# Peptides against a protein of PDB entry 5Z08, part 61

Target 1, 168 residues: chain A of PDB entry 5Z08
Amino acid sequence: RQKDEWAKKTSSLMKQLDWFIGEHLGAMLAAEELGGPVVGELMEIDPDDLSAGFNAHGKLKKATSQPDLDRRQRRIDDIWGPQDEQGQAHKRKRGADEALAASAEMRDLIEQLMNKLVEAGGDNSATYVEIPRESAAARFLVRSKVAMFHPNDARRLRLVDFGRDLDD
Target 2, 222 residues: chain B of PDB entry 5Z08
Amino acid sequence: GLPRLIDAIEEASKIPAKRRQTPIKPTIEKLTTHLYTHGASPDSLLRLADLLTLRNHLDQASLAAITRNLYPSSTVSDEVVLRFIGALGHGQLKPTLALQALFLRWLVMVYHLLENPGVLGQVYGVLFDLLDTAAIRPQLCHLLALVTRRKHVRPFRIQAILTLSRQTGGDPNLTGLLRVFKNYYPEIIVGDATKGRASAFKHPDPQWRQHLDEIQQRRSEA

## One batch from the design tools (peptide; aimed at target 1 W6, target 2 K151)

Design b2_p21_7_s4 (made by RFdiffusion4, then SolubleMPNN; from b2_p21_7, 10 letters changed)
Fold by OpenDDE base, seed 5:
Structure b2_p21_7_s4 (fold): chain B 168 residues (1-168), chain C 222 residues (1-222), chain A 21 residues (1-21)
Amino acid sequence: as target 1 above (168 residues)
Amino acid sequence: as target 2 above (222 residues)
Amino acid sequence: MTTFRSLIEEIEILRRKLKEL
């Protein structure tokens, strides 16, 4: 009985989260990725909180996922391309496609982070998700204090364990 | 002295060249000679900044000559800086883009004399938004390279530079600015589009620098 | 931001509880 109630509540909250990501957050994240305003910029993102993840000496391994970066990069070029009327319609459609992509990335990242935290069984070293790139999604999670970078590796992101801080 | 020369030029600037009773060129030459020899005090510098940035009847050659000889004898106030920053961009009341490029070059050359270097950081967004203006981009990138701090390196600005770099075919100045950003965010993938030569942002005029140092040294001895 | 964090927190707590059962 209790397990079923928790499962139902979890499902409901996941739907609310999914809705929030899809309807609001995705467009803002897409805007950030495209060179727009940072989501929640009005909150003084302590540059140090962003940088605590950025090891100054971390050789970016050429993650081979250059194609997706190139795709977003191309997407940015076409969004900022000449404002012909046809260009505006294409720009709107492309903005919508980018919002969908950003929403999908955020959903996937949250899922991975949550799964790793649960799987780690209390081992903090096992809670890190390897991210292929610093994304607007990853940065948003850090800014919102939902996730944190590994102190020595900005490619490793973990969910903040809110459950432990309640039992202490 | 310098104040009297500025007074004469201010009065002449109110009158169209064709209606002036006396040619202004000799007075401009006296001013530029004085500036070259002694520099401009903070008060004189502010008055000259107004002459350079406000719409008046001075010819472009005279304005450029004053700007090229605008040696501060002391520090550069926030007010002077803001006059030059306010003069940037497109508009009917703004100076020509050629003159704006000279102002940006001047700000680069006197950056170490700013009373508050942080003032440029406060207007960082205004400066950054002008990067699309090709005529001022080289000097603007150089100034931004000096001004940029970690707080200014935002994802949207990284992306804006990357986008503009592609649109411009990899402008070396944009690549240079992106390299400055990369010092704060090593993860910035300077993609294949940036395989181009980056600007090193060398001092724009070593002779001007040397002469400025001589003027500044005389102040410290007085 | 606060609402988003609260949602994640609540989901995380519930997921942990569900695993422990």
Scores: peptide ipSAE 0.261, ipTM 0.342, DockQ to the pose 0.255
OpenDDE base, seeds 1, 2, 3, 4: peptide ipSAE 0.260, 0.261, 0.260, 0.254; ipTM 0.353, 0.354, 0.350, 0.387; seed 4 fails the geometry check

Design b2_p21_8 (made by RFdiffusion4)
Pose (drawn by RFdiffusion4):
Structure b2_p21_8 (pose): chain A 102 residues (1-31, 98-168), chain B 214 residues (1-190, 199-222), chain P 21 residues (1-21)
Amino acid sequence: RQKDEWAKKTSSLMKQLDWFIGEHLGAMLAAEALAASAEMRDLIEQLMNKLVEAGGDNSATYVEIPRESAAARFLVRSKVAMFHPNDARRLRLVDFGRDLDD
Amino acid sequence: GLPRLIDAIEEASKIPAKRRQTPIKPTIEKLTTHLYTHGASPDSLLRLADLLTLRNHLDQASLAAITRNLYPSSTVSDEVVLRFIGALGHGQLKPTLALQALFLRWLVMVYHLLENPGVLGQVYGVLFDLLDTAAIRPQLCHLLALVTRRKHVRPFRIQAILTLSRQTGGDPNLTGLLRVFKNYYPEIIVSAFKHPDPQWRQHLDEIQQRRSEA
Amino acid sequence: KRMFVTLREIKTRLIHMYNGS
């Protein structure tokens, strides 16, 4: 099957993203850098793992977030995540993976 | 003759205007004239794109003059297209929004000359996420309308464009893009973009006809 | 496939936003 290539591509791309978060983004967020990288990654991992866990239930895809998390503000500003409209302490990913003809 | 002019603009591009041993306006005009007559080669286009896209000491009037006369001879590379793509939106590395509108207008006018038009499809999300920026929205919509293929019409983008249409009170450029979206998915709840400058189109065609000569 | 597409979009958008710095 062609499946593990979609796995190989994902494991490879995950590593490239983590490198970018550690090398470039964490430092930008500081203005420590190491702390910002770890929390951004944990948040993205939690965000992505849940979006698929819901499959169809669009309502269950919110994660709890500290009040003034800079990681969520950056992810919302970058249009990769969205706050819940009723309250801003839960967050979801934008659902890039959903496709009509997937 | 053209590379020598670019070499001069590149050096003046590195130092402030008052420290220049010569006014640059006469040299910018020579470049503008040369580009009007002969077009810009693939390599010259790349160098000009760097001058238009990276922060330097060139003034706005000179950059706009260059952009307006950026008629390609032959083709447009991905290296050139991506530099203009990377120049879009807000950020301390990026050019003014006015120049960005000119770049987007230029990409529409030279869309048929790209060596790899699919490259715009690979950066579709970069173009799309910038629709909120009103200063460049009309030009963004036109370019997105040319670039949109079925794979790009995803539910999250459908919803995002609908929300933006409602919040802006109905931008006709947004509804024009939604029309293109509906062509791929008619299930969607319901300006046919014209060429932005016909004279520029005509002048480009004249310059491009030299490619048939040998 | 969905995971890959999501990661690609995230990375691309984050790098594009970073290039504003």

Design b2_p21_8_s1 (made by RFdiffusion4, then SolubleMPNN; from b2_p21_8, 16 letters changed)
Fold by OpenDDE base, seed 4:
Structure b2_p21_8_s1 (fold): chain B 168 residues (1-168), chain C 222 residues (1-222), chain A 21 residues (1-21)
Amino acid sequence: as target 1 above (168 residues)
Amino acid sequence: as target 2 above (222 residues)
Amino acid sequence: AKKTKMLEEILQRMQYAASGY
C-alpha cells in the first residue's frame, strides 16, 4: 500500500515535471540559447538594454543609431503581417523545434543527474554527469540550486543532494 | 483544526453580519493565525478560495485578512487558481477590485507552488483582457510577466498594450509587460509609449516570501 | 520515497527559479 502510494506520487511528480519542462521551461530555455534573456532573470533586463538587443555573447548591444522607427515597424509588419504562411510557419516551426529540443535536453539532463546520484551509492565522485556544453539547461539547473558544477571542471555537473539538506 | 475553523466561517458567511449570533472576527483571527503558523493544505485552500471568491456575507476586511495569510503548506491546484481567475473582472457577483488585486498579488507570490503553471497560460487571454482595469493592472501585469510565453506574444496583444500604454500616459506596469514581450521578440518596437519608467516586477512582499519559505520547508522535512 | 522527495525538491526549485523570485 505505502509503496503504491509512493509510486503514484512519483508518477504524478514526473508528469508535473515533464509538463513544467515541456510547456513552461522549454521555450524559455530555447530563448536563452538563441541569445534571449536568461530564464528567471527576465525581470532585471532594462528596457533600454532590451531595445539594443543582445550581442552574440548575450550582452546588451550598445544602442547605436536609432534605427528608423518606420523601418522597424515595417519589419514588425513584415514579421507579423501576412508574411507568406510558409515564412511564419517556418519561424514558428523553428521556435517550436528549438523549444522541443531544449525540453528534451533538460529532461535528459535531469534524468541523468538523478540516475547518477542514485547509482553513486554515496560516492560523490561518481555523481557527476559529463555535459557536452554549458547549455541553458545546465545553467538553469545551477541557478535553480538543483545542480552544481564541479569546482574545477565546468563540464561536470552533479545533482544537489537534497537528502542531506532535508535530514539536517 | 483548520477544517473546523473553515466550517465555522462558511456557516457564518451565509448569514448577514447583523444577524450573526456571534462575532466572526475572533474566528477570522484564529483562522489567520492558524494559516500564518501552519499554512493551508490543498483541500483547505480550495475551501478558502470559495470563501474568498464566491459572494457571501463576509466583510472585506476579513476577506483581505484571509488572503494576506493564505500561505499554501503544499502546492496550489489548478482548481484553486481557476477560482481566483474566475473571480476577476467586472460584475455584481464578483469580488471587489481591491480584493481582486490581492488575489492577483497572491497568485504572483505563490506562482512557484502551482501544480500546473500552464493553467495560467491557458487563461492568458482572460487575464490580458483585464489590463484596462486600472485597479488590478499593477498585479495583473506582474502575473502576466510571469505567465507570458512566446505563444502569448501576438501582434494584436502587442498593439493592445501599446494602445493602452498611450491611453494611460505610459503606465510603468504596461511598459514592464512590454519588456517581457520584447524578451521573446526583440524586434518589437516599443514606441514613445515605453520610453518611460518600467516596473521591475519585484516580489510584492519579501517578508511574506520568507514566511512562505519557512512553511514550505516544514513540509519538505515532514 | 527518496526519489519522490528528490523530484519534489527539483520541481520546486526549478519552478522557483523560473518565476524570477
Scores: peptide ipSAE 0.526, ipTM 0.474, DockQ to the pose 0.274
OpenDDE base, seeds 1, 2, 3, 5: peptide ipSAE 0.508, 0.507, 0.513, 0.502; ipTM 0.400, 0.461, 0.445, 0.400

Design b2_p21_8_s2 (made by RFdiffusion4, then SolubleMPNN; from b2_p21_8, 14 letters changed)
Fold by OpenDDE base, seed 4:
Structure b2_p21_8_s2 (fold): chain B 168 residues (1-168), chain C 222 residues (1-222), chain A 21 residues (1-21)
Amino acid sequence: as target 1 above (168 residues)
Amino acid sequence: as target 2 above (222 residues)
Amino acid sequence: AEKVKMLEEILQRLEYTYSGF
């Protein structure tokens, strides 16, 4: 009974995490990977300025009212796409693919971090995940205080032990 | 090939423009065209970093043109990074601040290709101490935004940014960097110094990035 | 229980950071 409740709650939280990553975080991480704004930095970029994207000269285009997902995609497109409509479509697709890739990377990284923490059995040295690159996902986890880099090795990332860090 | 073009430019760089028997501009154009088409190998990249960072007789337009076309075909070594970092700041032997801004912009654009991104974290202090240099501050803040980790966010650096932000009338790039710091320490009182537009630290050149991706992709297929 | 607490804290911190507050 209690194990089943915890399993259900775990599943629910995982779904919420997957949703949050997929719907909100992935596109922003993709934008960061693509040299866009750093996720979770209060960029006083007028949402309209952000939605406007950038021209080939790096200047903000004028805001056209599009939905937030389309705004993110359009930002990616305006940042990265050819100026032509076909280029915008290709950019949109690329930006969507990058958002999916960033979402998958973030999800996989969180899962690895969690699994390593559980497997380590309290050995802090065993809690580190080796990351192939310092991705936007990895950086966001660190900024979020969800993960920490190894003090001597930026390719090693561990989950913050919230149980210990909250009880200390 | 690229090595021969670099050789010719290296030799020409030793000679004042007024004493050159042949104009270097056509060779620079060939180099930049080659770089645009194929990128620079690690070895070529190092040689080009030396040409860009060491005092020589190349004109600023040529140096800027090389820098703007400095697409890595592969990774960027620590040595290449350190050449560009060593070229930063004030000094008679250092490149112009305009060229330094291009180097910082380049480092931002190739950050994902660094063999060891940690190298920039090791020189974090050197980079941070240059924030008072207005001409390079925009690109420097962007690079620092990428490089900053919790270990770098120290009280003295927070205060330094806050002080410099006040002194600059709230430079948006400093405000942006302070927001990066706040991500690590939410308790940072950003105060009036960050009441204003922060820089978004967006990719400096999307077209350059796209072209870099195309060069990098060709390498992965080879 | 630990996994649940971990997920809750992860989600909270990610959302917090994403919100920019």
Scores: peptide ipSAE 0.513, ipTM 0.433, DockQ to the pose 0.231
OpenDDE base, seeds 1, 2, 3, 5: peptide ipSAE 0.503, 0.511, 0.509, 0.505; ipTM 0.413, 0.484, 0.509, 0.410

Design b2_p21_8_s3 (made by RFdiffusion4, then SolubleMPNN; from b2_p21_8, 15 letters changed)
Fold by OpenDDE base, seed 5:
Structure b2_p21_8_s3 (fold): chain B 168 residues (1-168), chain C 222 residues (1-222), chain A 21 residues (1-21)
Amino acid sequence: as target 1 above (168 residues)
Amino acid sequence: as target 2 above (222 residues)
Amino acid sequence: KEKVKMLEEILQRMQYTASGF
């Protein structure tokens, strides 16, 4: 009986999370990846800073390499650039596709983070998920205080243990 | 005729008010009456644009009165538009922000008479960078709402509007402009910034519009 | 039980952060 109630509540919360990610967060994350605003931060960000992207802490990465600026600007231009009439439908579709991709990435990342925390059995060293890139999704989770990067490795992300008061 | 009135005002504009032999106000009143009755030709519009935008010794009330009666009898050239755009912003040589707001309002009201509406699209960046100037923001957002095309909707501009919207506590003109952006890119989830009240960018002066239409109609009958 | 608490907290923090947009 109680186990079934917890399973139902878990399922309900998962549906709420999936809905929130799919219907709201995904497109916002996609906009961030495309050089739009950072989700949940007032980006006082120079366009150049948007092109540089955000560090692991959700702060603007200083544009270290011109090539990354050009790639992002090109991606921005490819998505937001002038396109002929035929390109308008394709861009709307591309924006929707990017929102779906961002939603999927966020969902997968949350699932991995939760699974690793459960599997680690209290070993903090085993709770880290390796991320292929500093995505908008990863940065959002860090800004949300849902996840944290490894102090020495921005490719390693772990779920915040909500059961331990961070004050202990 | 209108050219002679402009000549007299141009000459008077070179001289400080205290050094003028004759008051300029009666000549300004004749000019504004003429403009109200007949409108301004393209050539007269250019000359008046110079009087309005270049630093001279005309008083602000006279400049405002001319601007409020600046009915085109024909089309508005790119050159006239660029004079008004060039007069925008901060600087000691620029017109007052109150006068700049009247220029932007004028551009909104005559937008359909531009020979090349694309000229405003070419200077879109210049206009957009002035959005932080509160005194001109309402008219500037309205003009940008007319001018904005897909090519202008860029991530950095989306961000700039969102940032400024938050800083201003959700200025309805910024929210209105952001809704225009969303029309080109529906995938722009503008969070709480677009949930607020947006300006509908209604015509700023229906009576002025009607009078302009009457002046324009006389041209088509001639 | 732990999974429920975790999901509640994740959802709340994500919603809170996204509401600032």
Scores: peptide ipSAE 0.475, ipTM 0.393, DockQ to the pose 0.200
OpenDDE base, seeds 1, 2, 3, 4: peptide ipSAE 0.473, 0.473, 0.473, 0.475; ipTM 0.425, 0.464, 0.439, 0.441

Design b2_p21_8_s4 (made by RFdiffusion4, then SolubleMPNN; from b2_p21_8, 14 letters changed)
Fold by OpenDDE base, seed 5:
Structure b2_p21_8_s4 (fold): chain B 168 residues (1-168), chain C 222 residues (1-222), chain A 21 residues (1-21)
Amino acid sequence: as target 1 above (168 residues)
Amino acid sequence: as target 2 above (222 residues)
Amino acid sequence: AEKVKMLEEILQRLQYQYSGF
């Protein structure tokens, strides 16, 4: 009974995580990988400035119209595409593909980090995941205080052990 | 009244100081005088929290003056608390660390007026993860000392405080927070980290407290 | 229970870092 409730809650939380990554985080991570602003370092991206996109120098273009929050996600797609209709479609598609790739990378990295922590059985040396690169996803997890790099090796990442209790 | 003063400041906050037709300072002085005399209602507190926490064209001295006079005439809502918590940390859109320290100090001083003190317990992790920010650490540790419950005392947080305490050469505020943790779990092995000087987390401003009490009493009599 | 605690904390931290709140 309790085990089934925990399994259901785990599944629900995984779905919420997947949704959050897919709907919000993936696009922002893709933007960071493409030379956009660092995710969660709230740059003063004026809502208007987010809407205008960044120039080749990482400076905000002046946005003329306040786009709705939903338009910001669409405009991340619109920021990276060519100006013609076909180019805008290709740009939107490429932006969507990059957001999907970033979402998948973040999701996989979180899963690996969680699995390694569980498998380690309390051995801190065994909790590290080797990362192929310092991705936007990896950096975001560290900034979020979800993960930590190995002190001597930035290619090794571990999850912070949130699960342990003092009563355990 | 207070709403009209807030309206004028909100409109002025949208405009760079160099482009304002009228200096804002006299309106800020009227606002702070009003706040000192009457306090702020819950609705006015929310509007002022937005002015203080959202990026606008108000100068830091004006924002600090408003914060120092932010006496609640009543209770403090969860929404007001959350505006101030959301303003904490590093980021270009966030208020200066000096202003964040004033917000944390304010939250400490009005903690007994929170409609739901549990709201701070829900965002405990957010607050705790900011302990590495030296500029806000003193007030943050004080707030955490008030908010900490048994459920928040976790092995990873103990280790984080111990690590940060070593890195800071034994910050008295961290030592104070670690003593709060040890009150919930006396068996916590903290070594020499608790033997050092600890902050007593005394009220930050007794005069401000006295004046707040006078404002609160006038409401109870009305 | 442990996995639930981990996921709750991960989600909260990611959301906070993303939104600033």
Scores: peptide ipSAE 0.508, ipTM 0.715, DockQ to the pose 0.602
OpenDDE base, seeds 1, 2, 3, 4: peptide ipSAE 0.506, 0.508, 0.503, 0.508; ipTM 0.719, 0.719, 0.714, 0.714; seed 2 fails the geometry check

## One batch from the design tools (peptide; aimed at target 1 W6 A7 M14 W19)

Design b2_p22_1 (made by RFdiffusion4)
Pose (drawn by RFdiffusion4):
Structure b2_p22_1 (pose): chain A 102 residues (1-31, 98-168), chain B 214 residues (1-190, 199-222), chain P 22 residues (1-22)
Amino acid sequence: RQKDEWAKKTSSLMKQLDWFIGEHLGAMLAAEALAASAEMRDLIEQLMNKLVEAGGDNSATYVEIPRESAAARFLVRSKVAMFHPNDARRLRLVDFGRDLDD
Amino acid sequence: GLPRLIDAIEEASKIPAKRRQTPIKPTIEKLTTHLYTHGASPDSLLRLADLLTLRNHLDQASLAAITRNLYPSSTVSDEVVLRFIGALGHGQLKPTLALQALFLRWLVMVYHLLENPGVLGQVYGVLFDLLDTAAIRPQLCHLLALVTRRKHVRPFRIQAILTLSRQTGGDPNLTGLLRVFKNYYPEIIVSAFKHPDPQWRQHLDEIQQRRSEA
Amino acid sequence: SRLSFRQLIEEISINRRRLAEA
């Protein structure tokens, strides 16, 4: 099957993203840098792992967030995540993977 | 003759205006005239795109003059297109929003000359996420309308454009883009973009006709 | 060439949804 290529591509891309977070983004978030990188990655991992865990239940895809997390602000400003409209301490990913003809 | 002018504009681009041993306006005009007559080669386009995209000491009037006369001879590379795409939106590295509108207008006018028009599809999300920026929204919508293929019409983008249409009180450029979306998915709840400058289109066609000569 | 931040997230999300379906 063609499946593990879609796995190989994902494992390769995940590493490239983590490299970008650690080398470039964490430092920008500081204005320590290492702490910002770890929390951004943990948050993205939690966000992505859940979006698929719901499959169809769009309501269950929110993760609890500290009050003034800069990682969530960045992700919302970059249009990769959205706060819950009723309260801003839960967060979901934008669901890039969902496609009508997927 | 053209590369020499670019070499001069590049050097003046590195130092402030008052420290220049010569006014640059006469040299900018020579470049503008040359581009009007002969167009810009693929390589010259790349160098001009760097000058228009990177932060330098060139003034706004000079950059706009260059952008308005950026008629390509022959084709437009991905290297040139991506530099203009990377120049879009807010940020300290990026040019003014006014120049960005000119770049987007230019990409629509030269869309048929891209060596790899699919490259815009590969950055579709970069273009789309910027629709909130009102200063460049009309030009963004027109370019997105040319670039949109079925694979791009995803539910999250459908919802985002509908929300933006409601919040702006109904931007006709947004509804024009939604029309293109509906062509691929008629299930969706319901300006046919014209060329922005016909004289510029006509002048480009004249310059492009030289490609048939050998 | 390498992808931008937002593009990496998009492609990872697409591939993970395809793996889940597969």

Design b2_p22_1_s1 (made by RFdiffusion4, then SolubleMPNN; from b2_p22_1, 8 letters changed)
Fold by OpenDDE base, seed 2:
Structure b2_p22_1_s1 (fold): chain B 168 residues (1-168), chain C 222 residues (1-222), chain A 22 residues (1-22)
Amino acid sequence: as target 1 above (168 residues)
Amino acid sequence: as target 2 above (222 residues)
Amino acid sequence: MPLSFRELIAEISEGRRRLAKL
């Protein structure tokens, strides 16, 4: 009985998480990966300022002529910019595909982090997931104080164990 | 006229009250009476915004009286708005939190007269980051409720307001703002803590609104 | 209580931990 109740509760919460990732977070992470604003920091940027491009730190670049920035900026403008009619359908589809990919990456990363935390059985050294890159997903989890990088290795990420930290 | 009254107050504001040759109170009363009767032009609003937001030797009662009578006769410029936004928060050079609450209340009451309402959207993060300041939170939530668009409703801010709502025991103003967020993202999980009473963000002063409408009507007839 | 993203992750993680012990 208790196991079934916990299973139902956890499954229900996971469905809510999956919904949040799929409907909201994925598109934002996709925008960040494409050089868009960092989720939570640069949301003060006017959509019109999004057209000027973002630097490696997600800050608006002044319109300097570098061609490779124009491609990322076009993708940001394509995802978040004013939608002109004809190019919009392909741009919407690409934006949707990137959002789906970002959602899948975030979901997989969270699953790995949760599984490692359970498997570690209280050994903090065994809770780290090796990440191939510092993704928008990984950065978001750290900014949200849900995950932490290893102090000496930015390729290792662990889930914060909230059961211990809420009592301090 | 109003410019001459502002000139006199600007000069008096440079001098400590104990060193003034003439009491400023009669001039403040003339100013507030003029503002109540005629309102302030855009140019006068900018000068008054500087008097209200910059550190000077005017007393808090005079600053509050000017703010309570700060009826725009026309529109409110971005520059005027930014003066008031720049005056928000903590710091020795900033106005008192009580005066900041009056500024936020004023911005709510004149929101429909802004030349560019989008200017508040550009400084949305500055406003949002002040939600932890209890003294200004009621007026700040009301202003944010007016300003919030889909572009401002972000997972980080949803999380921040939920966390702050829990920490405050479900402040009705935060619950009201969260309902505004839910209009853009219906899936925002509002658990039992937000089942509390939400603020309806009613107009702060119906009499002030009526008097503003009378001043604005006279402009349309001129 | 509205579960924040952080709280949602925490509750799911706790649920999984409890399920693994049962």
Scores: peptide ipSAE 0.489, ipTM 0.475, DockQ to the pose 0.231
OpenDDE base, seeds 1, 3, 4, 5: peptide ipSAE 0.485, 0.487, 0.485, 0.487; ipTM 0.408, 0.411, 0.409, 0.404; seed 3 fails the geometry check

